# Designs tried in a protein design run: peptides against a protein of PDB entry 4IGA. Part 122

Target 1, 116 residues: chain A of PDB entry 4IGA
Amino acid sequence: KRVLIVDDAAFMRMMLKDIITKAGYEVAGEATNGREAVEKYKELKPDIVTMDITMPEMNGIDAIKEIMKIDPNAKIIVCSAMGQQAMVIEAIKAGAKDFIVKPFQPSRVVEALNKV

## One batch from the design tools (peptide; made by RFdiffusion4, then SolubleMPNN)

Design b1_p30_6_s1 (from b1_p30_6, 11 letters changed)
Fold by OpenDDE base, seed 2:
Structure b1_p30_6_s1 (fold): chain B 116 residues (1-116), chain A 30 residues (1-30)
Amino acid sequence: as target 1 above (116 residues)
Amino acid sequence: YGFRVSAEGKTLEEIEKEVKEKLEELKKEE
């Protein structure tokens, strides 16, 4: 399966890329903000999206909503910071399938990927 | 034992459990 990685932090994208690749998944591409995420989803048609919802400049929940309009069957895993329980709930309501909390363990990412 | 602890003293696992429980409650209300 191919994964689109969305996060404004280059370090986080690199970390996720390493975990995803070692787990046997393919990285379809990367996005650094919500608008780019929507565009990349259309372009790459990934099987799974990891979506940062704690981006400082743009709310990832809006990107989830737009992607769900494009593909109601989209498989989105949200990545949240500690203390963002309310945001995770909103992301799930918007259509996300699962979530992981930062700072995450690699095994939690793999578990989420295998589950969706 | 290898989990980081939040400012509230909760582990990552505990935080995830709380969110999951809340989501399950919401599903029951639907």
Scores: peptide ipSAE 0.260, ipTM 0.697, DockQ to the pose 0.062
Fold by OpenDDE base, seed 4:
Structure b1_p30_6_s1 (fold): chain B 116 residues (1-116), chain A 30 residues (1-30)
Amino acid sequence: as target 1 above (116 residues)
Amino acid sequence: YGFRVSAEGKTLEEIEKEVKEKLEELKKEE
């Protein structure tokens, strides 16, 4: 399966890329903001999206809503920081399938990838 | 295992559990 990684932090994208690749998944591409995420989803048609929803000046929830309008069957895993439980809940209500909390363990990411 | 504690004193596992419980409540209401 192919994964689109959405995060404004290059380090986080790199870490996720490593985890995803080692788990046997393919990285379809990367996005650094919500609008780019929507554009890349249409372009790449990934099987799974990892979506950072706690990035400053980025509305990951809006990105989820837009992707769900494009593809109601989109498989989105939200990535959130500690203390952002309310945002995770809103992301799930918007259509996300699962969530991981930062700082995460690689096994938790793989578990989420395998379940969606 | 491998729990990490936040500044609030909650472990990663506890945070995930709280979110899951809230989501379950929402699903029951729907």
Scores: peptide ipSAE 0.256, ipTM 0.695, DockQ to the pose 0.061
Fold by OpenDDE base, seed 3:
Structure b1_p30_6_s1 (fold): chain B 116 residues (1-116), chain A 30 residues (1-30)
Amino acid sequence: as target 1 above (116 residues)
Amino acid sequence: YGFRVSAEGKTLEEIEKEVKEKLEELKKEE
């Protein structure tokens, strides 16, 4: 399966890329904000999306809503920071399938990927 | 490392549990 990684932090994208690749998944591409995420989803048609919540230009919640309009069957795993419980709830209501709290363990990411 | 504690004193597991419970409540209201 191919994964689109969405996060404004280069380090975070790098970390996720390493985890995803070592787990046997393919990285479809990367996005640095919600607007780019929507565009990349259309372009790459990934199987799974890891979606950061707090991003410039367009946040992860809005990106999820837009992606779900494009593909109601999209498999989105939201990545949240500590203290963002309300945002996680909003993400799930918007259509996200699972959530991961940062900082995360690699095994938790893999578990989420395997579940969706 | 096992558990990290939020600024509020909640563990990761407690946070995840609270989110899940809230989602279940919302589902029942629909």
Scores: peptide ipSAE 0.250, ipTM 0.696, DockQ to the pose 0.061
Fold by OpenDDE base, seed 1:
Structure b1_p30_6_s1 (fold): chain B 116 residues (1-116), chain A 30 residues (1-30)
Amino acid sequence: as target 1 above (116 residues)
Amino acid sequence: YGFRVSAEGKTLEEIEKEVKEKLEELKKEE
């Protein structure tokens, strides 16, 4: 399966890329904000999306909604910081399939990837 | 939605569990 990684933090994208590839998944590509995420989803047609919802410049919830319009069967895993429980709930209501709280362990990411 | 969980003294797994439980409750209400 191919994964699109969305996060405004380069370090986080790098970390996720390492986890995803070591778990036997392929990285379809990367996006640094919600708008780019939507564009990359259209372009790459990934099987799974990891979506940061704590981006200061853009709310990831809107990106989820737009992706779901493109593909109602999209498999999105949201990544949130502690204290963002309300946003996680909103993300799930918008169509996300699972969530991970930062900081996370690699095994938690793999578990989410395997379940969606 | 007004849902907040105190993370003080809780593990990440406990936080995730609480979020999941609240989410299930909200789905039942809708």
Scores: peptide ipSAE 0.261, ipTM 0.697, DockQ to the pose 0.059

Design b1_p30_6_s2 (from b1_p30_6, 11 letters changed)
Fold by OpenDDE base, seed 5:
Structure b1_p30_6_s2 (fold): chain B 116 residues (1-116), chain A 30 residues (1-30)
Amino acid sequence: as target 1 above (116 residues)
Amino acid sequence: YGFQVSAEGKTLAEIEEEVKELLKKLEEEE
């Protein structure tokens, strides 16, 4: 399966890329903000998306909503430092399948990838 | 923005458990 990695932090994208690749998944591409994420989703048609929340241009919640309009069956895993209940609820209602709080262990990401 | 990390005064295990419980509750309400 192919994964689109969305995070404004280069270090975080690098970390996720390493985890995803070692777990046997293919990296479809990367995006650095919500607008780019929507564009890359249309272009690459990935199987799974890892989505940050706090990003410039467009935040992760809005990106989830836009991607769900494009593909109601999109498999989006949120990965964010904003682990507040309200944010989790909002992300799930927007269409996210899982919510991983930063900092995280690699195994947590792999479990989420395998589950969706 | 740089490297993002949780600012909550909880352990990673505690936060993950709270998220898991919340997700279960939301699924049960659907």
Scores: peptide ipSAE 0.158, ipTM 0.651, DockQ to the pose 0.059
Fold by OpenDDE base, seed 2:
Formats: sequence, structure tokens, C-alpha cells
Structure b1_p30_6_s2 (fold): chain B 116 residues (1-116), chain A 30 residues (1-30)
Amino acid sequence: as target 1 above (116 residues)
Amino acid sequence: YGFQVSAEGKTLAEIEEEVKELLKKLEEEE
């Protein structure tokens, strides 16, 4: 399966890319903001999206909603920081299939990838 | 706005449990 990684932090994208690749998944591409995420989803048609919803200057929930309009069957895993329970809940209601809380262990990411 | 942050003092385990329960409910309704 191919994964689109969405996060404004280069370090986080690198970390996720490493985990995803080692788990046997393919990285379809990367996006650094919600607008780019929507564009890349249309372009790459990934099987899974990891979506950071705690990025400054970005509404990750809106990005989820836009992707769901494009593909109602989109498999989106939300990535959020500690203390962002309300946003995670909103993201799930918007259509996200699973969630990962930062800081996370690689095994948790793999578990989420395997479930969606 | 379109989203809100949690200003709670919940542990990671508590957050994961609550979200897990929400996911379960949504899956059962589908």
C-alpha cells in the first residue's frame, strides 16, 4: 500500500517515512500543509494518508473534509499532539479512520497502518 | 473556529480509550 505523509515538520515526515518504509509500505509522497495534502491526494491517489492536525497555521480537519469529498473511502490516520483530544475527536467525526498521539512509538504507527 | 484544542489534564491512556470508544460506536453504526 502507498502512503501520503502530511506534516509541516521535516523531521516528523522523515520519521514517518522511515517507519512506513521499514514496515513494508511505500511512500507515495509528502505534503507540508492542508492545501498541498488535498492536491497530492488527487495526484497520487494514495491508499493511506497520515494527517497532522496539530500543525501551526493549518486546519487539518478541513483537509480531512476536503479529501473525504474527493474520496469518501479515504483511509486517513490522524496524527496529533498530547492534549489534543478534542481535535482528534473532531477529526474522527470528519471521517478519519484511526489516530496516533505524539510522541509515538513505531509499533503504534504500524498498528494503525495495518488496521485501516 | 473549525477545530478546538483540549485543555484537559488527561493521560495518554485516557485519551486513547475515549477515542477508541468513539471509533467503536461509529463502526457499529455503519
Scores: peptide ipSAE 0.065, ipTM 0.561, DockQ to the pose 0.064
Fold by OpenDDE base, seed 3:
Structure b1_p30_6_s2 (fold): chain B 116 residues (1-116), chain A 30 residues (1-30)
Amino acid sequence: as target 1 above (116 residues)
Amino acid sequence: YGFQVSAEGKTLAEIEEEVKELLKKLEEEE
C-alpha cells in the first residue's frame, strides 16, 4: 500500500518515511501543509494518509474535510502532539480512521497502518 | 505512555477510550 505523509516538519516526515518503508509500505509522496495535502491526494491517489494537525496555509482538520469530499473512503491517520485532544476528536468526526500521539513508537505507527 | 496526562487533565488511555467509543458509534450508524 502507498502512504501520503503530511507534516510541516521535515524531520517528522523523514521519521515517518523510515518507519513506513521498513514496515513494507511505499511512500507515495509528501506534503508540508493541508492545501498541499489535498492536491497531492488528488494527484497520487494514495491508499493511506498520515496527517499532521497544526500546519500553515491549511490545518490538518480542514485538509481531512476536503479529502473526504473527494474520497469518502479515504484512510486518514491523524498524528497529533500531546495536549490536542479536542482537535483529535474533531479530526475523527471529520472522517479520520485512527490517531497517533507524538512522540510515538514506531510500532504504534505500524499498528495504525495495518488497522485502516 | 498510557498514564501520561494531557493538557485537558485526561490520561492517554482515557483519550484513546473516548476516541474508540466515538469510532464505534459512527460505525454503528452506517
Scores: peptide ipSAE 0.058, ipTM 0.555, DockQ to the pose 0.059
Fold by OpenDDE base, seed 1:
Structure b1_p30_6_s2 (fold): chain B 116 residues (1-116), chain A 30 residues (1-30)
Amino acid sequence: as target 1 above (116 residues)
Amino acid sequence: YGFQVSAEGKTLAEIEEEVKELLKKLEEEE
């Protein structure tokens, strides 16, 4: 399966890329904000999306909603910081299938990937 | 020590449980 990684932090994208690749998944591409995420989803048609919802420059929830309009069967895993429970809940209501809390262990990421 | 706590005073485990329960409810509606 191919994964689109969305996060404004380059280090975080690199970390996720390593975890995803080592787990046997393919990285379809990367996005640095919600708008780019939507564009990349259309372009790459990934099987799974990891979506940062703590991006200050853009609302990750909006990106989820837009992707769900494009593909109601999209498999989106939200990545959130501690203390963002309300945002996670909102993301789930918007259509996200699972969530990961930062900081996370690689095994938790793999678990989420395998679940969706 | 062993438990992460959110700004709301909930442990990570509590947050995860609440979200998981929400997911289950939403999945049942679909």
Scores: peptide ipSAE 0.063, ipTM 0.575, DockQ to the pose 0.060

Design b1_p30_6_s4 (from b1_p30_6, 8 letters changed)
Fold by OpenDDE base, seed 4:
Structure b1_p30_6_s4 (fold): chain B 116 residues (1-116), chain A 30 residues (1-30)
Amino acid sequence: as target 1 above (116 residues)
Amino acid sequence: YGYQVSAEGKTLEEIAEEVAEELKKLEEEL
């Protein structure tokens, strides 16, 4: 399966890329904000999306909603920070399939990837 | 550990409650 990684932090994208690759998944591409995520989803047609919902400049919830309009069967895993319960709930309402909390263990990411 | 969403027969409010509980458990585990 191919994964689109969405996070404004280069370090986080790097960490996810390493985990995803070591788990046997392919990285379809990367996006640095919600708008780019929507564009990359159309372009790459990934099987799974990891979506940061705590991006300062652009809310990942909006990206989820737009992707779901494009593909109602999209498999989106949201990545949230500690204390962001409300945002995770909104992401699930928007159509996300699972969530992981930062900082995360690699096994947590793999579990989410395997479930969706 | 992760929360897998299953919305069959559930309202958004019920799903939200389940997410909140699972998130709490996950955060406590970390």
Scores: peptide ipSAE 0.051, ipTM 0.579, DockQ to the pose 0.313; fails the geometry check
Fold by OpenDDE base, seed 5:
Parts: sequence; C-alpha cells; structure tokens
Structure b1_p30_6_s4 (fold): chain B 116 residues (1-116), chain A 30 residues (1-30)
Amino acid sequence: as target 1 above (116 residues)
Amino acid sequence: YGYQVSAEGKTLEEIAEEVAEELKKLEEEL
C-alpha cells in the first residue's frame, strides 16, 4: 500500500517515511500543508494518509474534510501533538480513522497502518 | 508518553472516554 505523508515539519516527515518504509509500505509522496495534501491526494491517489493538524495554508481538519469530499473511503490517520479530547473528536467527525498523539512510538504508527 | 485512539467500531462517546483516560494517565505521570 502507498502512503501520503502530510506534516509541515521536515523532521517529522523524515521520521514517518522511515517508519512507513521499514514496515513494508511505499511512500506515495509528501505534503507540507493541508492545501498541498488535498492536491497530492488527487494526484497520487494514495491508499493511506498520515495527517498532521497544525499546518500553515490549511490545517489538518480542513484537509481531512476536503479529502473526504473527494474520496469518502479515504483512510486517514492523524498524527498530532494536539491530543485534546475536542481535537480528537473533531478529527474523527471529519472522517479520520485513527488519531496518534505525539510523541509516539513507531509500533503505534505501524499498528494504525495495518488497521485501516 | 503519547497515545493512539482508533475509531473502528466505536461511538464518539467511547472515543472521548478513551482520550480522557489517556490524558489522565499523562497527567498522573507528570
């Protein structure tokens, strides 16, 4: 399966790329903000998306909503430092399948990838 | 530190409860 990695932090994208590839998944591409994420989703048609929340241009919640309009069956895993109850609920309502709060262990990401 | 919440087969109330419990654990560890 192919994964689109969305995070404004280069370090985080690098970390996720390493985890994803070592777990046997392919990285479809990367996005640095929500607007780019929507564009890349259309372009790359990934199987899975890892989505940050706090990003410039467009935040992760709005990106989830836009992607779900494009593909109601999109598989989106949120990875965010913002683990507040309200934020998690908002992400799930928007269409996310999982929510991983930073900091995380690689095994948690792999588990999420395998479940969606 | 850090946690994961899956939405599969869960109500929003159940998800909220899990988040609350995980946050509580983090607070207790501080």
Scores: peptide ipSAE 0.160, ipTM 0.720, DockQ to the pose 0.917
Fold by OpenDDE base, seed 2:
Structure b1_p30_6_s4 (fold): chain B 116 residues (1-116), chain A 30 residues (1-30)
Amino acid sequence: as target 1 above (116 residues)
Amino acid sequence: YGYQVSAEGKTLEEIAEEVAEELKKLEEEL
């Protein structure tokens, strides 16, 4: 399966790419904000999306909503910071299938990928 | 550190409760 990684932090994208690749998944591409995520989803048609919910330049919830309009069957895993319970709930309402709280262990990411 | 909770098949209330509990555990460990 192919994964689109969405996070404004280069370090986080690098970490996720390593985890995803070592777990046997393919990285479809990367996005640095919500708008780019929507565009890349259309272009790459990934099987799974990891979506940062604390991006400063664009609301990750809005990105989820737009992707769900494009593909109601999209498989989106939200990556949330501590203290963002309300945002996690909103992400689920928007259509996210699962969530991971940062900081996370590689095994937690793999578990989420396998479940969606 | 960190955690993941499956959301499928659960009510929003159940999800909120699970998130709260896991966040509490995580914060205590950090």
Scores: peptide ipSAE 0.045, ipTM 0.589, DockQ to the pose 0.778
Fold by OpenDDE base, seed 3:
Structure b1_p30_6_s4 (fold): chain B 116 residues (1-116), chain A 30 residues (1-30)
Amino acid sequence: as target 1 above (116 residues)
Amino acid sequence: YGYQVSAEGKTLEEIAEEVAEELKKLEEEL
């Protein structure tokens, strides 16, 4: 399966890329904000999306909503930081399938990827 | 419909559990 990684932090994208690839998944591409995420989803048609919440230009919640309009069967895992519990709930309401909390344990990321 | 969780003073596990419970409630309502 191919994964689109969405996060404004380069380090975080690199970390996720490493975890995802070591788990046997392919990285379809990367996005640095919500607008780019929507564009990349249309372009790459990934199987799974890891979606950060707080990003410039467009946040993860809005990106989820837009992606769900494009593909109601999209498989989105929201990536949250501590203190963003309400945002996680909103992300799920918007259509996200699961969530993981930063800082990540690789096994937790893999588990989420396998479940969606 | 209005669901939210407070994280202050809670462990990650407790937060996850509360989120799970809220999701269960949402699922039940739909």
Scores: peptide ipSAE 0.025, ipTM 0.495, DockQ to the pose 0.056

Design b1_p30_7_s1 (from b1_p30_7, 10 letters changed)
Fold by OpenDDE base, seed 2:
Structure b1_p30_7_s1 (fold): chain B 116 residues (1-116), chain A 30 residues (1-30)
Amino acid sequence: as target 1 above (116 residues)
Amino acid sequence: SREELEREMAEAIAARDDEKVVELARKLLE
């Protein structure tokens, strides 16, 4: 399966890329903000998306909503430093399949990838 | 109840049990 990695932090994208690749998945591409994520989703048609929340231009919640409009069957895993109750609920309500709080263990990401 | 779920969710967040947090969030949205 192919994964689109969305995070404004280059380091985080690199970390996720390593985890995803070692787990046997392919990286479809990367996005640095929510607007770019939506564009890349249309272009690359990935099987899974890892989505940051706090990003410039467009935040992750709005990106989830827009992607779900494009593909109601989108498989989105949120990865965010902000793990507040309201944020998690909002993300799941928007259509996210999982919510991983930073910092995380690689195994947590792999399990999420395998389950969506 | 909704209140109980919210309390359990807060506890799960404090414990950094992300999977439990998500599970409870889904229940709250049912």
Scores: peptide ipSAE 0.671, ipTM 0.937, DockQ to the pose 0.936
Fold by OpenDDE base, seed 5:
Structure b1_p30_7_s1 (fold): chain B 116 residues (1-116), chain A 30 residues (1-30)
Amino acid sequence: as target 1 above (116 residues)
Amino acid sequence: SREELEREMAEAIAARDDEKVVELARKLLE
């Protein structure tokens, strides 16, 4: 499966890329904000998306909503430091399949990838 | 109840039990 990695932090994208590839997945591409994420989703048609929440241009929640308009069957895993109850609810409501709070264990990401 | 689920979710968040948090979130949205 191919994964689109969305995070405004380069180090986080790198970390996720390492986890994803070591888990046997392919990185379809990367996005640094929600707008780019939507564009990349349309372009790359990834199987899975890892989505940050706090990003410039467009936040992750809005990106999830837009991606879900494109593909109602999109498999989006949120990875965010914003693990407040309301945020998790909002992300799941928007269509996210999972929500991983930063900092996370690599195994948590792998499990999420395997489940979606 | 919703209130109970929200309480459990808060506890799960405090415990950093992401899987439980998501599970409870889904239940809250049912």
Scores: peptide ipSAE 0.670, ipTM 0.936, DockQ to the pose 0.935
Fold by OpenDDE base, seed 1:
Structure b1_p30_7_s1 (fold): chain B 116 residues (1-116), chain A 30 residues (1-30)
Amino acid sequence: as target 1 above (116 residues)
Amino acid sequence: SREELEREMAEAIAARDDEKVVELARKLLE
């Protein structure tokens, strides 16, 4: 399966890339904000998306909503430092399949990838 | 109840039980 990694932090994208590839998945591409995420989703048609929330240009919640308009069957895993109740509910309501709070263990990401 | 689910979710968040948090979020949205 191919994964699109969305996060404005280069370090976080690098970390996720390492986890994803070691788990046997392919990295379809990367995006640094929500607008780019939507564009890359259209272009790459990935099987799975890892999505940050706090990003410039367009936040992760809005990106989830836009991607779900394009593909209602999109498999989106949120990875965010903002793990408060309201944010988790909002992400799941928007269509996310899972929500991983930063900092996370690599095994948590792998399990999420395998389950979606 | 909704209040009970919200309480359990707060506890799950504090415990960093992300899987439980998501499960409870889904229930709250039903």
Scores: peptide ipSAE 0.673, ipTM 0.937, DockQ to the pose 0.980
Fold by OpenDDE base, seed 3:
Structure b1_p30_7_s1 (fold): chain B 116 residues (1-116), chain A 30 residues (1-30)
Amino acid sequence: as target 1 above (116 residues)
Amino acid sequence: SREELEREMAEAIAARDDEKVVELARKLLE
């Protein structure tokens, strides 16, 4: 399966890329904000998306909503430093399948990838 | 109740039990 990685931090994208590839998945591409994420989703048609929340231009919640309009069956896993109750509820309401709080263990990401 | 679910969710967040947090979030949205 192919994964689109969305995070404004280059080091985080690199970390996720390493985890994803070592787990046997392919990286479809990368995006640095929600606007890019939506466009890359249309272009690449990935199987799974890892989605940051706090990003410039467009945040992850809005990106989830837009992607779900395009593909109601989108498989989006949120990876965020902001794990407060309201944020998790909002992400799941928007259509996210899972929510991983930073910092995380690589195994947590792999488990999420395998479940969606 | 909703209040009970929200309390359980807060506890799950404090425990860093992401899977439980997500499960409870889904229940709250039903």
Scores: peptide ipSAE 0.665, ipTM 0.936, DockQ to the pose 0.974

Design b1_p30_7_s2 (from b1_p30_7, 11 letters changed)
Fold by OpenDDE base, seed 5:
Structure b1_p30_7_s2 (fold): chain B 116 residues (1-116), chain A 30 residues (1-30)
Amino acid sequence: as target 1 above (116 residues)
Amino acid sequence: SREELEEKMAEALAQRDDEKMVELARELLK
């Protein structure tokens, strides 16, 4: 399966790329914000999306909603941080299939990838 | 039920109980 990694932080994308690749998944591409994520989803047609919803300059929930409009069966795993309870709830309501909390263990990421 | 679960999540949110939120969110995703 191919994964689109969405995160404004380069180090986070790098970390996820490493985890995803080592787990036997392919990285379809990367996006640095929600708008780019939507465009990349259209372009790359990934099987799974990891979506950072803690991006300060972009609404990750809106990105989820837009992707779900494109593909109602999209498999989106949101990456949240402590204190982002409301965003997690909204992400799930928007259609997210799973979530991981930062800081996360590689095994948790793999578990999420395998479940969706 | 989903409604009951969401209510519990709202309570956990009000209490700033991140661990409980994670637990309940996982249940919601099942």
Scores: peptide ipSAE 0.019, ipTM 0.457, DockQ to the pose 0.191
Fold by OpenDDE base, seed 3:
Structure b1_p30_7_s2 (fold): chain B 116 residues (1-116), chain A 30 residues (1-30)
Amino acid sequence: as target 1 above (116 residues)
Amino acid sequence: SREELEEKMAEALAQRDDEKMVELARELLK
């Protein structure tokens, strides 16, 4: 399966890429903001999306909503910071299939990838 | 129901019960 990684932080994208690759998944591409995420989803047609909803410069929930309009069967895993429970709820309502809380262990990421 | 579950989640949020929030969120995903 191919994964689109969405996060404004280069370090976080790097970390996720490493985890995803070592788990046997393919990285379809990367996006640095919600707008780019929507565009990349259309272009790459990934199987799974990891979406950072704590991006300081953009609301990741809107990106989820737009992707779900494009593909109602999209498999989106939300990545959130500790204490962002309200945002996690909004993400689930928007169509997210799972969530991961930062900081996370690699095994938790793999578990989410396998379940969606 | 989903509506009842969301209400419980709102209560958990008000109480800052993170563990309960995670539990309820997982149920919502089922």
Scores: peptide ipSAE 0.018, ipTM 0.447, DockQ to the pose 0.179
Fold by OpenDDE base, seed 2:
Structure b1_p30_7_s2 (fold): chain B 116 residues (1-116), chain A 30 residues (1-30)
Amino acid sequence: as target 1 above (116 residues)
Amino acid sequence: SREELEEKMAEALAQRDDEKMVELARELLK
């Protein structure tokens, strides 16, 4: 399966890429913001999306909603910081299949990937 | 039901009960 990684932080994208590839998944591509995420989803047609919803000056929920309009069967795992529980709830309501709280263990990411 | 769960979520949000919010979020995902 191919994963689109969405996060404004380069180090986080690198971390996720490492975890994802070691788990036997393929990285379809990367996006640094929600707008790019939507565009990349259309282009790459990934199987799974990891979506950072704590990106500054950006609404990750809107990106989820737009992707769900494109593909109602999209498999989106949201990544959030501690204290963003309300936003996680909104992301799930918008269609996210799972959520991961930062900081996270690699095993938690793999678990989420395997379940969606 | 989903509606009941959403109501509980709203209550948890109002109370700022972070632990409950996470718990309910997981239930919603089941």
Scores: peptide ipSAE 0.021, ipTM 0.455, DockQ to the pose 0.177
Fold by OpenDDE base, seed 1:
Structure b1_p30_7_s2 (fold): chain B 116 residues (1-116), chain A 30 residues (1-30)
Amino acid sequence: as target 1 above (116 residues)
Amino acid sequence: SREELEEKMAEALAQRDDEKMVELARELLK
């Protein structure tokens, strides 16, 4: 399966890329913000999306909503931080299939990838 | 029900109980 990684932090994208590839998944591409995420989804048609929803000055929920409009069957795993409960709720309501709380263990990422 | 879960999640949010929030969110995703 092919995964689109969305996060404004280069370090986080790097970590996820490493985990995803070692788990036997393919990285379809990367996006650094919500708008780019939507564009890349259209272009790459990935099987799974990892979406950061704790980005400052960026509403990751909007990206989820737009992707779900394009593909109601999209498999989106959101990445959140402790204390961001409201954003997790909104992500689930928007159509997220799973969530990961930062800081995360590689095994948790793999578990989420396997379940969606 | 989903509505009941969402209410419990709102309560957990108000209490800033991150662990409870995660637990309830997992149930909602089942």
Scores: peptide ipSAE 0.018, ipTM 0.458, DockQ to the pose 0.184

